# Designs tried in a protein design run: peptides against a protein of PDB entry 5TUV. Part 131

Target 1, 107 residues: chain A of PDB entry 5TUV
Amino acid sequence: KEVIDRLRYLKAEIEDLELKERELDQQKLWLQQSIKNVMDDSINNRFSYVTHEDICNCFNGDTLLAIQAPSGTQLEVPIPEMGQNGQKKYQINLKSHSGPIHVLLIN
Target 2, 107 residues: chain B of PDB entry 5TUV
Amino acid sequence: AQECQNLEVERQRRLERIKQKQSQLQELILQQIAFKNLVQRNRHAEQQASRPPPPNSVIHLPFIIVNTSKKTVIDCSISNDKFEYLFNFDNTFEIHDDIEVLKRMGM

## One batch from the design tools (peptide; made by RFdiffusion4, then SolubleMPNN)

Design b2_p21_4_s2 (from b2_p21_4, 9 letters changed)
Fold by OpenDDE base, seed 5:
Formats: C-alpha cells, structure tokens, sequence
Structure b2_p21_4_s2 (fold): chain B 107 residues (1-107), chain C 107 residues (1-107), chain A 21 residues (1-21)
C-alpha cells in the first residue's frame, strides 16, 4: 500500500513538473521574441551601442578587438591543431548571411 | 520498488531541468533590462552632447569582444565568399559576447 | 597601415594584420 501510494504520488508530481516545464518553455519563447522586438525598434536600435571607453573599462591589460556582425552570423572556433608549418592554429571563422562585419581595435 | 526508484530519478531530472530553465529565463530578463538601460544611457548622453558619437568610437550590437595578449598577432582575411571572414591568431584568445559586456558595464 | 576601425567587406580578398602596438 505504501509503495502504491508513493507511485501514485510520484506520477502525479511528474505530471505537474511536465506542465511547469512547458510553461517555462513558452515563457522563454515569449521573452526571446520580446527582446527581439525591443532591439528591432527604430529608436532602440539607434542607441544600441557601447563606446570605446565602455569596452576599455571592462577589460584590463590586453589587446581588445571588437567585432560587430549582424544577427545570425555563424561563429566557429576550430579546435587548435598543428598547422603545416608546425604552428598551432588559433582561429575564428565567421560566416555572415545578412551584412558586413566591422572590426575595431580597441587597444 | 524499482519502479518507484526510476520515477524518483525521473522526478529529479525534471526538477533540475526546470531549475536550469528558470535560471535561463532570469538571465533573459536581466538581458532585456540591461539593454533598455543602455539605450537610456546613450539617449541621455547624446542629448547632453547635442550630437551623436563619432562613428568609429562606438560598437553597435550585436558584437563580440576578442581579448588576447598584446603580443598576439591578429590576421584578418576575407575568403572568396564576401560573407566569410577568417581571423588568425598566433596565440590563445578569449571571446566575450555583448551580453557579458553589458553585465560588466553594470547595465 | 593598420586601421583601428575596419570594414572588411570593403576589401574583398585582402588580408589585414592588426597590432595593438
């Protein structure tokens, strides 16, 4: 009886958790769309930038490269492998589908 | 019973997924707030300056920041496809997205 | 000449080396 009752309880709880998970999935989709809408707004888009100073204040002591690319740009960082010249390759591959990529050397 | 144990494992798995999804949702909310704060900051700043910032002084979203040693040599090339870009580094690097930058800015 | 701000799309087929120095 105790085992049977526990099984019923667990099954009911799992069902509730399934509902909760689906609710969260929907909320995520809604919020993602909301963010997109906010960012695509003409006024917001006009002011959606950070300054050179902003970046410098966030990082210390290194070379900083800012790469601005359109949404949806594919970014690939291959696993470092030895090149034919015996040097390990460190690469970033970018594939844009909707616009140019802009590069800014910060420091 | 084994069935009871199996359900308890499943219950725990679902609880963990829900927790992760809740965390992700919270991050999205914070992202939206940060973006709105950024927009407001920039609007106010441009109002005070009575002009937009110089074009080369700002980085428009979306962007990434590449952080590497000041000794690192960075080679940028465009492939035959004008939308494909290759960045070569002779040393390791770090990548930070715009979301992280906004966090570091305190937005 | 190393450009601080670069639109790579303007230079198809070209390579650029960026140096913080």
Amino acid sequence: as target 1 above (107 residues)
Amino acid sequence: as target 2 above (107 residues)
Amino acid sequence: QILKHLDLSKYPGKSFTLDSS
Scores: peptide ipSAE 0.029, ipTM 0.853, DockQ to the pose 0.067
Fold by OpenDDE base, seed 2:
Structure b2_p21_4_s2 (fold): chain B 107 residues (1-107), chain C 107 residues (1-107), chain A 21 residues (1-21)
Amino acid sequence: as target 1 above (107 residues)
Amino acid sequence: as target 2 above (107 residues)
Amino acid sequence: QILKHLDLSKYPGKSFTLDSS
């Protein structure tokens, strides 16, 4: 009886958790769509930028390269492998489908 | 008994997933707030200046920041179709997305 | 010369080297 009661309790709780998880999934989708709508708004898009000063204030010392690309651009960083000369390859691969990529050296 | 134990494991798994999803949702909320704050800041700044910033003085979203040593040589190869870009670094680098930048800016 | 701002889409098949120095 104790085991049976525990089973019933656990099954009921799991059912409640399933509902909660689905609720969170839906909320995530709604919020993602909301963010997209806000960012795609013409006025917001016009002002969706940071300055060189903003970047410099966020990072210190090293070379800072800003790469601006259109939404949907694919970015890949391959696992470093040995090159022909025995040097590890450190790479960023970009594939843009909808516009130009702009590169800015900040410092 | 075994079924009870299995359900307890499942319950715990679901609780952890819910916790993770709640955290992710909170992160998205903060991202949206940060973006709105950025837009507000820039709108106010341009109103005060009575002009938009120079075209090459700002970095439009979406973007990434690459951080590497000052000694790092960066080579960029552009495909003939203008869709593929290969960045080669002779040393290690770090990548930061625009979301992280906005966080560091305190937005 | 090293350009601090590049529109890379303008240079198909080209290679560029950037140096912070």
Scores: peptide ipSAE 0.033, ipTM 0.851, DockQ to the pose 0.066
Fold by OpenDDE base, seed 4:
Structure b2_p21_4_s2 (fold): chain B 107 residues (1-107), chain C 107 residues (1-107), chain A 21 residues (1-21)
Amino acid sequence: as target 1 above (107 residues)
Amino acid sequence: as target 2 above (107 residues)
Amino acid sequence: QILKHLDLSKYPGKSFTLDSS
């Protein structure tokens, strides 16, 4: 029966797709670990920076804040709400867990 | 048959997830490459200069860039434990992560 | 181009206003 054959085909394909998805999940995990290892390397860590010039070349003449924080630092940007003074609140909340946060102002 | 249609819907859903995961994986690969290129650039630059850059002239990863108008007033408060920062803006701002910066740098 | 480095950790509980000047 054509329907039976189609069902069999679809089930087999879905099974193959499941395997593929699991493979991709493993690859992602591996790559994430690889990236971590590369970034945690002492030499790489020493050279893991951008310069003032780099930033200026990426953005045009507005106020630029460079905020450096340890990995895992929580970044929150609340949905703008009306404040008590009738002004919308534009905020960034940062919470570090492992070290200080450094702020650079780039003109 | 209805069963075939159901499986086809499932199949398509799985295909879409796989596509998304493949895209995410590719993005991670590019991130790693960009980081390695950054490190290599900096290593070479410091070797040529025979010295590291001044400490306050570089932004260490990970970081974010906040971009706002020069007219924007930015207030920052820091918690007593020194781990929480609150930035208040009187106008809108944009946030860019270090990954995007590396992309813009052509890494 | 002027790069300003801010260490707000020295002033816990304080508020600061930042500008591009």
Scores: peptide ipSAE 0.030, ipTM 0.853, DockQ to the pose 0.057
Fold by OpenDDE base, seed 3:
Structure b2_p21_4_s2 (fold): chain B 107 residues (1-107), chain C 107 residues (1-107), chain A 21 residues (1-21)
Amino acid sequence: as target 1 above (107 residues)
Amino acid sequence: as target 2 above (107 residues)
Amino acid sequence: QILKHLDLSKYPGKSFTLDSS
């Protein structure tokens, strides 16, 4: 009797959790679309930038490259492999599909 | 009973997924807020300066920041179609997205 | 010699070396 009641309770709770998870999934999609709409707004897009000072304040003591690329640009960092000289190769591969990529040396 | 145990495990798994999704939603909300704050900051700054910043002085979203040693040699190769880029580094590097930068900026 | 800002789309098939010096 107790086991049966526990089973019933657990099943009901799991059903509620399933509903909650679907709700969260829908909220995520809504929020993602909202963010996209905000970023694609002409006025917001005009002012959607950071400055050299902003970047320099976030990072210290290193070489900083800013790479601006269109949304959807593919970024790949291959596993470092040994080169011909026995040195590891460190690489970034970028593939843009919708526009140019801009590179800025910050410091 | 074994059935109860199975359902309890399932319940816990669902609870963890829900927790993760809630966290992801919170991050998205913060991203949207940060972006709006960035836009407001820049609008105000340009109003005060009565001019937009020079085009090469700002980094437009979306972007990434590559951080490496000042001693690192960086080579960039561009494909003929202008959409593929290969960056070669002779040492390790770190990549940071624009979201992280906005967080570091306190937006 | 080093361009602080570079539109790489303007230079297809070329290689560039960037440094902070």
Scores: peptide ipSAE 0.030, ipTM 0.852, DockQ to the pose 0.065

Design b2_p21_4_s3 (from b2_p21_4, 8 letters changed)
Fold by OpenDDE base, seed 2:
Structure b2_p21_4_s3 (fold): chain B 107 residues (1-107), chain C 107 residues (1-107), chain A 21 residues (1-21)
Amino acid sequence: as target 1 above (107 residues)
Amino acid sequence: as target 2 above (107 residues)
Amino acid sequence: QILKHINLSKYPGKSFTFDSS
């Protein structure tokens, strides 16, 4: 009756939502591939950079390190824990697989 | 009516997930636009200067920015196999990816 | 001395301290 009608309505709506979600997933995949293609373009790749000024304009008052690493480089930030010296460990672990890592001290 | 309630919960869950995916998709679109704007800016700048920037004056994508207090001591260690890099900080730090930088640049 | 640019691959087994002050 009323419950049955509500059930039918909800099931139909959920089915529509499933279709919508799949559509969004496909769009995301397409867009990700598009971005990759744009970035991999030789001309775009040549101009894919920011300047020291750009970075300085984005941040102020702190020490700034720019770490340029090849795509696929793994980055890990462990949860701060007590070290042997009695202080918390603040670390960044990097593992590169496809080339050197470059570090720039901006300020 | 328990079944109705279960389906309503599921419906709401799906709606929220769809909303999140829509937001993520919009972010990807903005990222692509920002990247294209960056490339255009750099192309124009190099044309005006009639030369490319010095190699160590720019940070090529992909990159990250690490910012920390000026008082923070930063140690960098390189593994023997040359693939692993360890940054040690005696204080907290923040990490910002290139996407966030482009956003802050207004690209 | 402050190293403003480093290719870390050139310094295997080395440790560096960055000081912006």
Scores: peptide ipSAE 0.027, ipTM 0.848, DockQ to the pose 0.065
Fold by OpenDDE base, seed 4:
Structure b2_p21_4_s3 (fold): chain B 107 residues (1-107), chain C 107 residues (1-107), chain A 21 residues (1-21)
Amino acid sequence: as target 1 above (107 residues)
Amino acid sequence: as target 2 above (107 residues)
Amino acid sequence: QILKHINLSKYPGKSFTFDSS
């Protein structure tokens, strides 16, 4: 029966897709670890920076703040709400758990 | 027939997840490439200059960029250990991560 | 990398403003 054949085909395909998904999951984990290792390498870490010029070339006409924060730093931007003075609140909350945060004014 | 339809829905669901995971994996690969290119660029630049850049002239990864109008007033509260920051803006702002910056730099 | 959209508690600290001038 055509329906039976279709069911069999779909089940087989789903099984193959499950395998593919697991493969991708493993690849992601591997790559994530690889990236971490590369970034944590002492030599690479020494050269893992951008210049003020780099930033300025990416953005124009605005005030630019560079916030250096360690991995895992929590960043929150609350939904703009009316403040005590009736003004919308535009905020950034930062919390680091592993090291100090450093802020630079680029321009 | 209904079972066939259910499996087809499941098949499509899995295909979409796989597609998303493939895209995420590609993004990670590009991130790694960009980082390696950045490191290579900086190493070469420092070799040519025969000196490292001044400490305050560079922004070390990881970082974010906050850009806002030059007219925006920014107030910042910082904890003593510099682990917590609260930024108040009187207007809207944009946040860009280091990955986006590297992309804009063409890394 | 920075984790976005996570709750935060603030501790007392210093305050200052940033100017583009």
Scores: peptide ipSAE 0.032, ipTM 0.851, DockQ to the pose 0.048
Fold by OpenDDE base, seed 3:
Structure b2_p21_4_s3 (fold): chain B 107 residues (1-107), chain C 107 residues (1-107), chain A 21 residues (1-21)
Amino acid sequence: as target 1 above (107 residues)
Amino acid sequence: as target 2 above (107 residues)
Amino acid sequence: QILKHINLSKYPGKSFTFDSS
């Protein structure tokens, strides 16, 4: 029947899609490792920086903080809640486990 | 009929996931290209200047950019070892990672 | 990554204010 044929077709297609999804997952892992290898290369690491001008060209009219932190540094932005004075709390918490954090004011 | 409908829903779900994963993969490729372009730019610039930039004039990856109004008051508490930071803002802020900055730079 | 919880009580430190003016 047509329904049976449709079922067979759909099942076969889903199987193909499963294979495609697994392929993409593997490609992602490969590419992530590739990026890591490139960034960890000693020569590339030496030149892996941006300038103050670069940052200023990306943003205008604001106070800009550049926060340099080692890979793996954890950032937390708590949900803004009302303080004792009725003012919302806007916070950033940073925790590094591998090295010091450096903060630059870009004006 | 109902089984066909269920499989079609599943097929569509998988297609959407695959599409998302393809997009994410493209993003990773662009990230790697952007990083390589950044390194190349900086290498060339240092060759032309015949010296590296001053250490405090550049922001080394990885980093984040926090931008907020110039009227925003920012208080910061830093641990003794500089492994932990607490930022308090009296107004809203935006966070941008280094990947986004590289995109804005046209890398 | 985004950290869910941080205990700052373990890390006494210096406080200061950023001023872009």
Scores: peptide ipSAE 0.027, ipTM 0.847, DockQ to the pose 0.051
Fold by OpenDDE base, seed 5:
Structure b2_p21_4_s3 (fold): chain B 107 residues (1-107), chain C 107 residues (1-107), chain A 21 residues (1-21)
Amino acid sequence: as target 1 above (107 residues)
Amino acid sequence: as target 2 above (107 residues)
Amino acid sequence: QILKHINLSKYPGKSFTFDSS
């Protein structure tokens, strides 16, 4: 009796959790669309930038590269492997399918 | 009893997924707020300056920041159409997306 | 915005180096 009651309780709770998860999935979808709409707005798009000062204030005195790439650009960082010269290869591969990529040296 | 235990495991798994999704939603909300704050800041700044910032002084979203030591040698190969980039570093680097930058900026 | 961790091949092209020294 007690076990049966526990089973019923758990099954009911799992059903509620399934509903909650679907709700969250839907909310995520809508929020993503909302963000897209906000960013695509002509006025917002005009002002959607950061300055070199902004970047410098966010990081220490290391070399900083800014890579501007269109949405959907593919970025790969291969696992460092030993090169022909006996040096580890640290690489970034970028491939865009919708527009050119622009690179800036900040400092 | 075993069935009860199985359901309890399933319940816990679902609870964890829900928690993760809630966290992801919160991040998206903060992202949207940060973007709006960025736009507002830039609009105000340009209003005060009575002009837009000079070209090449700003980094338009979307972008990423590559951070590496000042001692790091960076080699870059670019396709003719600038759709493909290959970066070679002789040392390690860090990658930060625009979302993280906005967070660091306090947006 | 940018899709990360996608396996890509190497690309030829114009080469240059960045020197922040």
Scores: peptide ipSAE 0.028, ipTM 0.853, DockQ to the pose 0.048

Design b2_p21_4_s4 (from b2_p21_4, 10 letters changed)
Fold by OpenDDE base, seed 2:
Structure b2_p21_4_s4 (fold): chain B 107 residues (1-107), chain C 107 residues (1-107), chain A 21 residues (1-21)
Amino acid sequence: as target 1 above (107 residues)
Amino acid sequence: as target 2 above (107 residues)
Amino acid sequence: QILKHLDLSKYPGKSFLLDSS
């Protein structure tokens, strides 16, 4: 009887958790759509940028590449493999399908 | 007894997923707030300057930042239409997305 | 496709916008 009662309790709780999880999933979708709508707004889009100074303030001491590309641009960083000279290959592959990619070298 | 144990494991798994999803939602909320703050900042700045920033002085979202040593040699192959980029580094690098940059900016 | 090659190491300490020209 104790086991049966525990089973009933657990099943009921799991059912509640399932509902909660579905609620969270729905909220995520709504929020993602909200963010998309905000970013796609013409006025917001016009002002959706950071400055050279902003980047320099966030990072210091190294070479910085700022790569601006359209949404949906594919970015690939392959696992480093040995090259012909025995040097590991460190690569970034970018492929855009909706517009040009712009790269800014920051000091 | 075995069924009870199985349900307890499932219960715990669901609780962990819910916790993770709650955290992800909070992150998305913060991202939206950061973006709105960025837009507000830039709007105010341009109002004060009475002009937009120079075209090549800003980095429009979405973007990524590549950080590497100043000693790193970077070779970039660019297609004529600028839709495809291949970066070769002779050493390691780090990639930071625009979301992280906004966080570092305190947005 | 024909790709243009740029060596970013040629511009130490300089900030610039890269292009395919």
Scores: peptide ipSAE 0.025, ipTM 0.848, DockQ to the pose 0.447
Fold by OpenDDE base, seed 5:
Structure b2_p21_4_s4 (fold): chain B 107 residues (1-107), chain C 107 residues (1-107), chain A 21 residues (1-21)
Amino acid sequence: as target 1 above (107 residues)
Amino acid sequence: as target 2 above (107 residues)
Amino acid sequence: QILKHLDLSKYPGKSFLLDSS
């Protein structure tokens, strides 16, 4: 009897958790769309930028590249492999399907 | 019973997923707030300056930051349409997205 | 989605999309 009652309790709880998880999934989708809408607003889009100073304040002592690319741009970092010259290859591959990519050297 | 144990494991797994999703939602909310703050900052700054910033002094969202040692040699191959980029580094690097940058900026 | 604060020494062979959300 105790085992049966525990089973019923657990099943009911799992059902409630399933509902909660689906609710969170929907909220995520809604919020993502909301963010897109805010960013796509003409006024917001006009002012959606950071400065070189902003970037420099965030990082110290390194070479900084800023890569501006359209949303959805594919970024790949292959596993480093030894090149023919015996040097490991560290690479970034970028592929955009919706617009050009812009690169800035910050420092 | 074994069935109870199985359900308890499932319950715990679902609880963890829910917790993760709640955290992800919170991050999205913070992202939206940070973006709005960025827009407000930039609007105010341009009003005070009575002009937009120089075109090459700003980085428009979305973007990523690549940082590496000052000693790192960077080679870049660009397609004719600038839709595809291949970066070669002779050493390791780090990638930071615009969300992280906004966080570091205190937005 | 975009990987955040990626140290490539720790995370080789990654592929992801640039996206704000």
Scores: peptide ipSAE 0.033, ipTM 0.857, DockQ to the pose 0.038
Fold by OpenDDE base, seed 3:
Structure b2_p21_4_s4 (fold): chain B 107 residues (1-107), chain C 107 residues (1-107), chain A 21 residues (1-21)
Amino acid sequence: as target 1 above (107 residues)
Amino acid sequence: as target 2 above (107 residues)
Amino acid sequence: QILKHLDLSKYPGKSFLLDSS
């Protein structure tokens, strides 16, 4: 009796959890679309930037490259491999399909 | 019973997935808030200055930040249309997205 | 994600072109 009741309870709870998970999935999609709409708004887009000072305040003492690229740009960092000189190669590959990429050196 | 144990394991897995999804949703909400705060900040700043910032003084979203030592040698190959970039570093580097930057800025 | 296939990572002079845009 107890086992049967426990099984029934667990099955009911799992069903509720399935509904909750689907709800969260839908909320995620909604929120992602909302973010996209906010960012694509003409006024918001005009003011969607950070300054050199902002970046410098976030990081210290190093060389900083700011790479602005369109949404959907592919960024690949290959596994470091040994070069011909026996030195490891550290690389970043960027490929945009919708617009140019811009790079700035931050002091 | 074994069936009860299996359902309990499934229940726990679903609970963990739900927890992860809830966390991801919270992050998205914070991202949207941060973006709106950024826009408001910049609008106010430009109103006070009565001019937009110089084009080369700001980094427009979306962007990434590459952080490396000041001693790191960086070579960059760029396509003519600036749709493709290849960076070569002689040392290690870090990559940070704009979301992390906004967080560090306190937006 | 803003960039597809983005992998945030920390991996173990200077010549590059800067965009003035």
Scores: peptide ipSAE 0.041, ipTM 0.854, DockQ to the pose 0.065; fails the geometry check
Fold by OpenDDE base, seed 4:
Structure b2_p21_4_s4 (fold): chain B 107 residues (1-107), chain C 107 residues (1-107), chain A 21 residues (1-21)
Amino acid sequence: as target 1 above (107 residues)
Amino acid sequence: as target 2 above (107 residues)
Amino acid sequence: QILKHLDLSKYPGKSFLLDSS
């Protein structure tokens, strides 16, 4: 009886959790679309930038490159492999399909 | 007993997924807030300056930041249309997305 | 266009746009 009651309780709880999970999935979808809409707004887009000072305040001491690329740009960082000269390859591959990529040296 | 154990495992699995989804949702909310704060800051700054910033003085979203040693040698191959970039580094680097930058900025 | 052996330390304190030209 105790086991049966526990089974019933667990099944009911799992059902409730499933409902909650679906709710969260819908909320995520809604919020993602909301963010996209906000960022794509012409006024917001005009002011959607950071300054060199902003970046320098976030990082210090090293070389900083800012790579501005359209949303959807493919970014690939291959696992470091031995190069032809025996040196490990550290690479970044970028491929945009919707617009040019801009690279800035920050410091 | 075994059935109860199976359901308890399933319950815990769902609880963990829900927790993860809740966390992801909160991150999205914070991202949206950070973006709105960024826009507001920039609008106010441009109003005070009575001019937009110089074109090459800002980094427009979306972007990434590449951080590497000042001693790192960087080779870059760029397509004519600037849609494809190949970066070669002779040492390790770090990549940070714009979301992380906004967080570091305190937005 | 290929930019080979780019030593970014040559431009201390300067912000500059990388270009294929």
Scores: peptide ipSAE 0.025, ipTM 0.849, DockQ to the pose 0.332

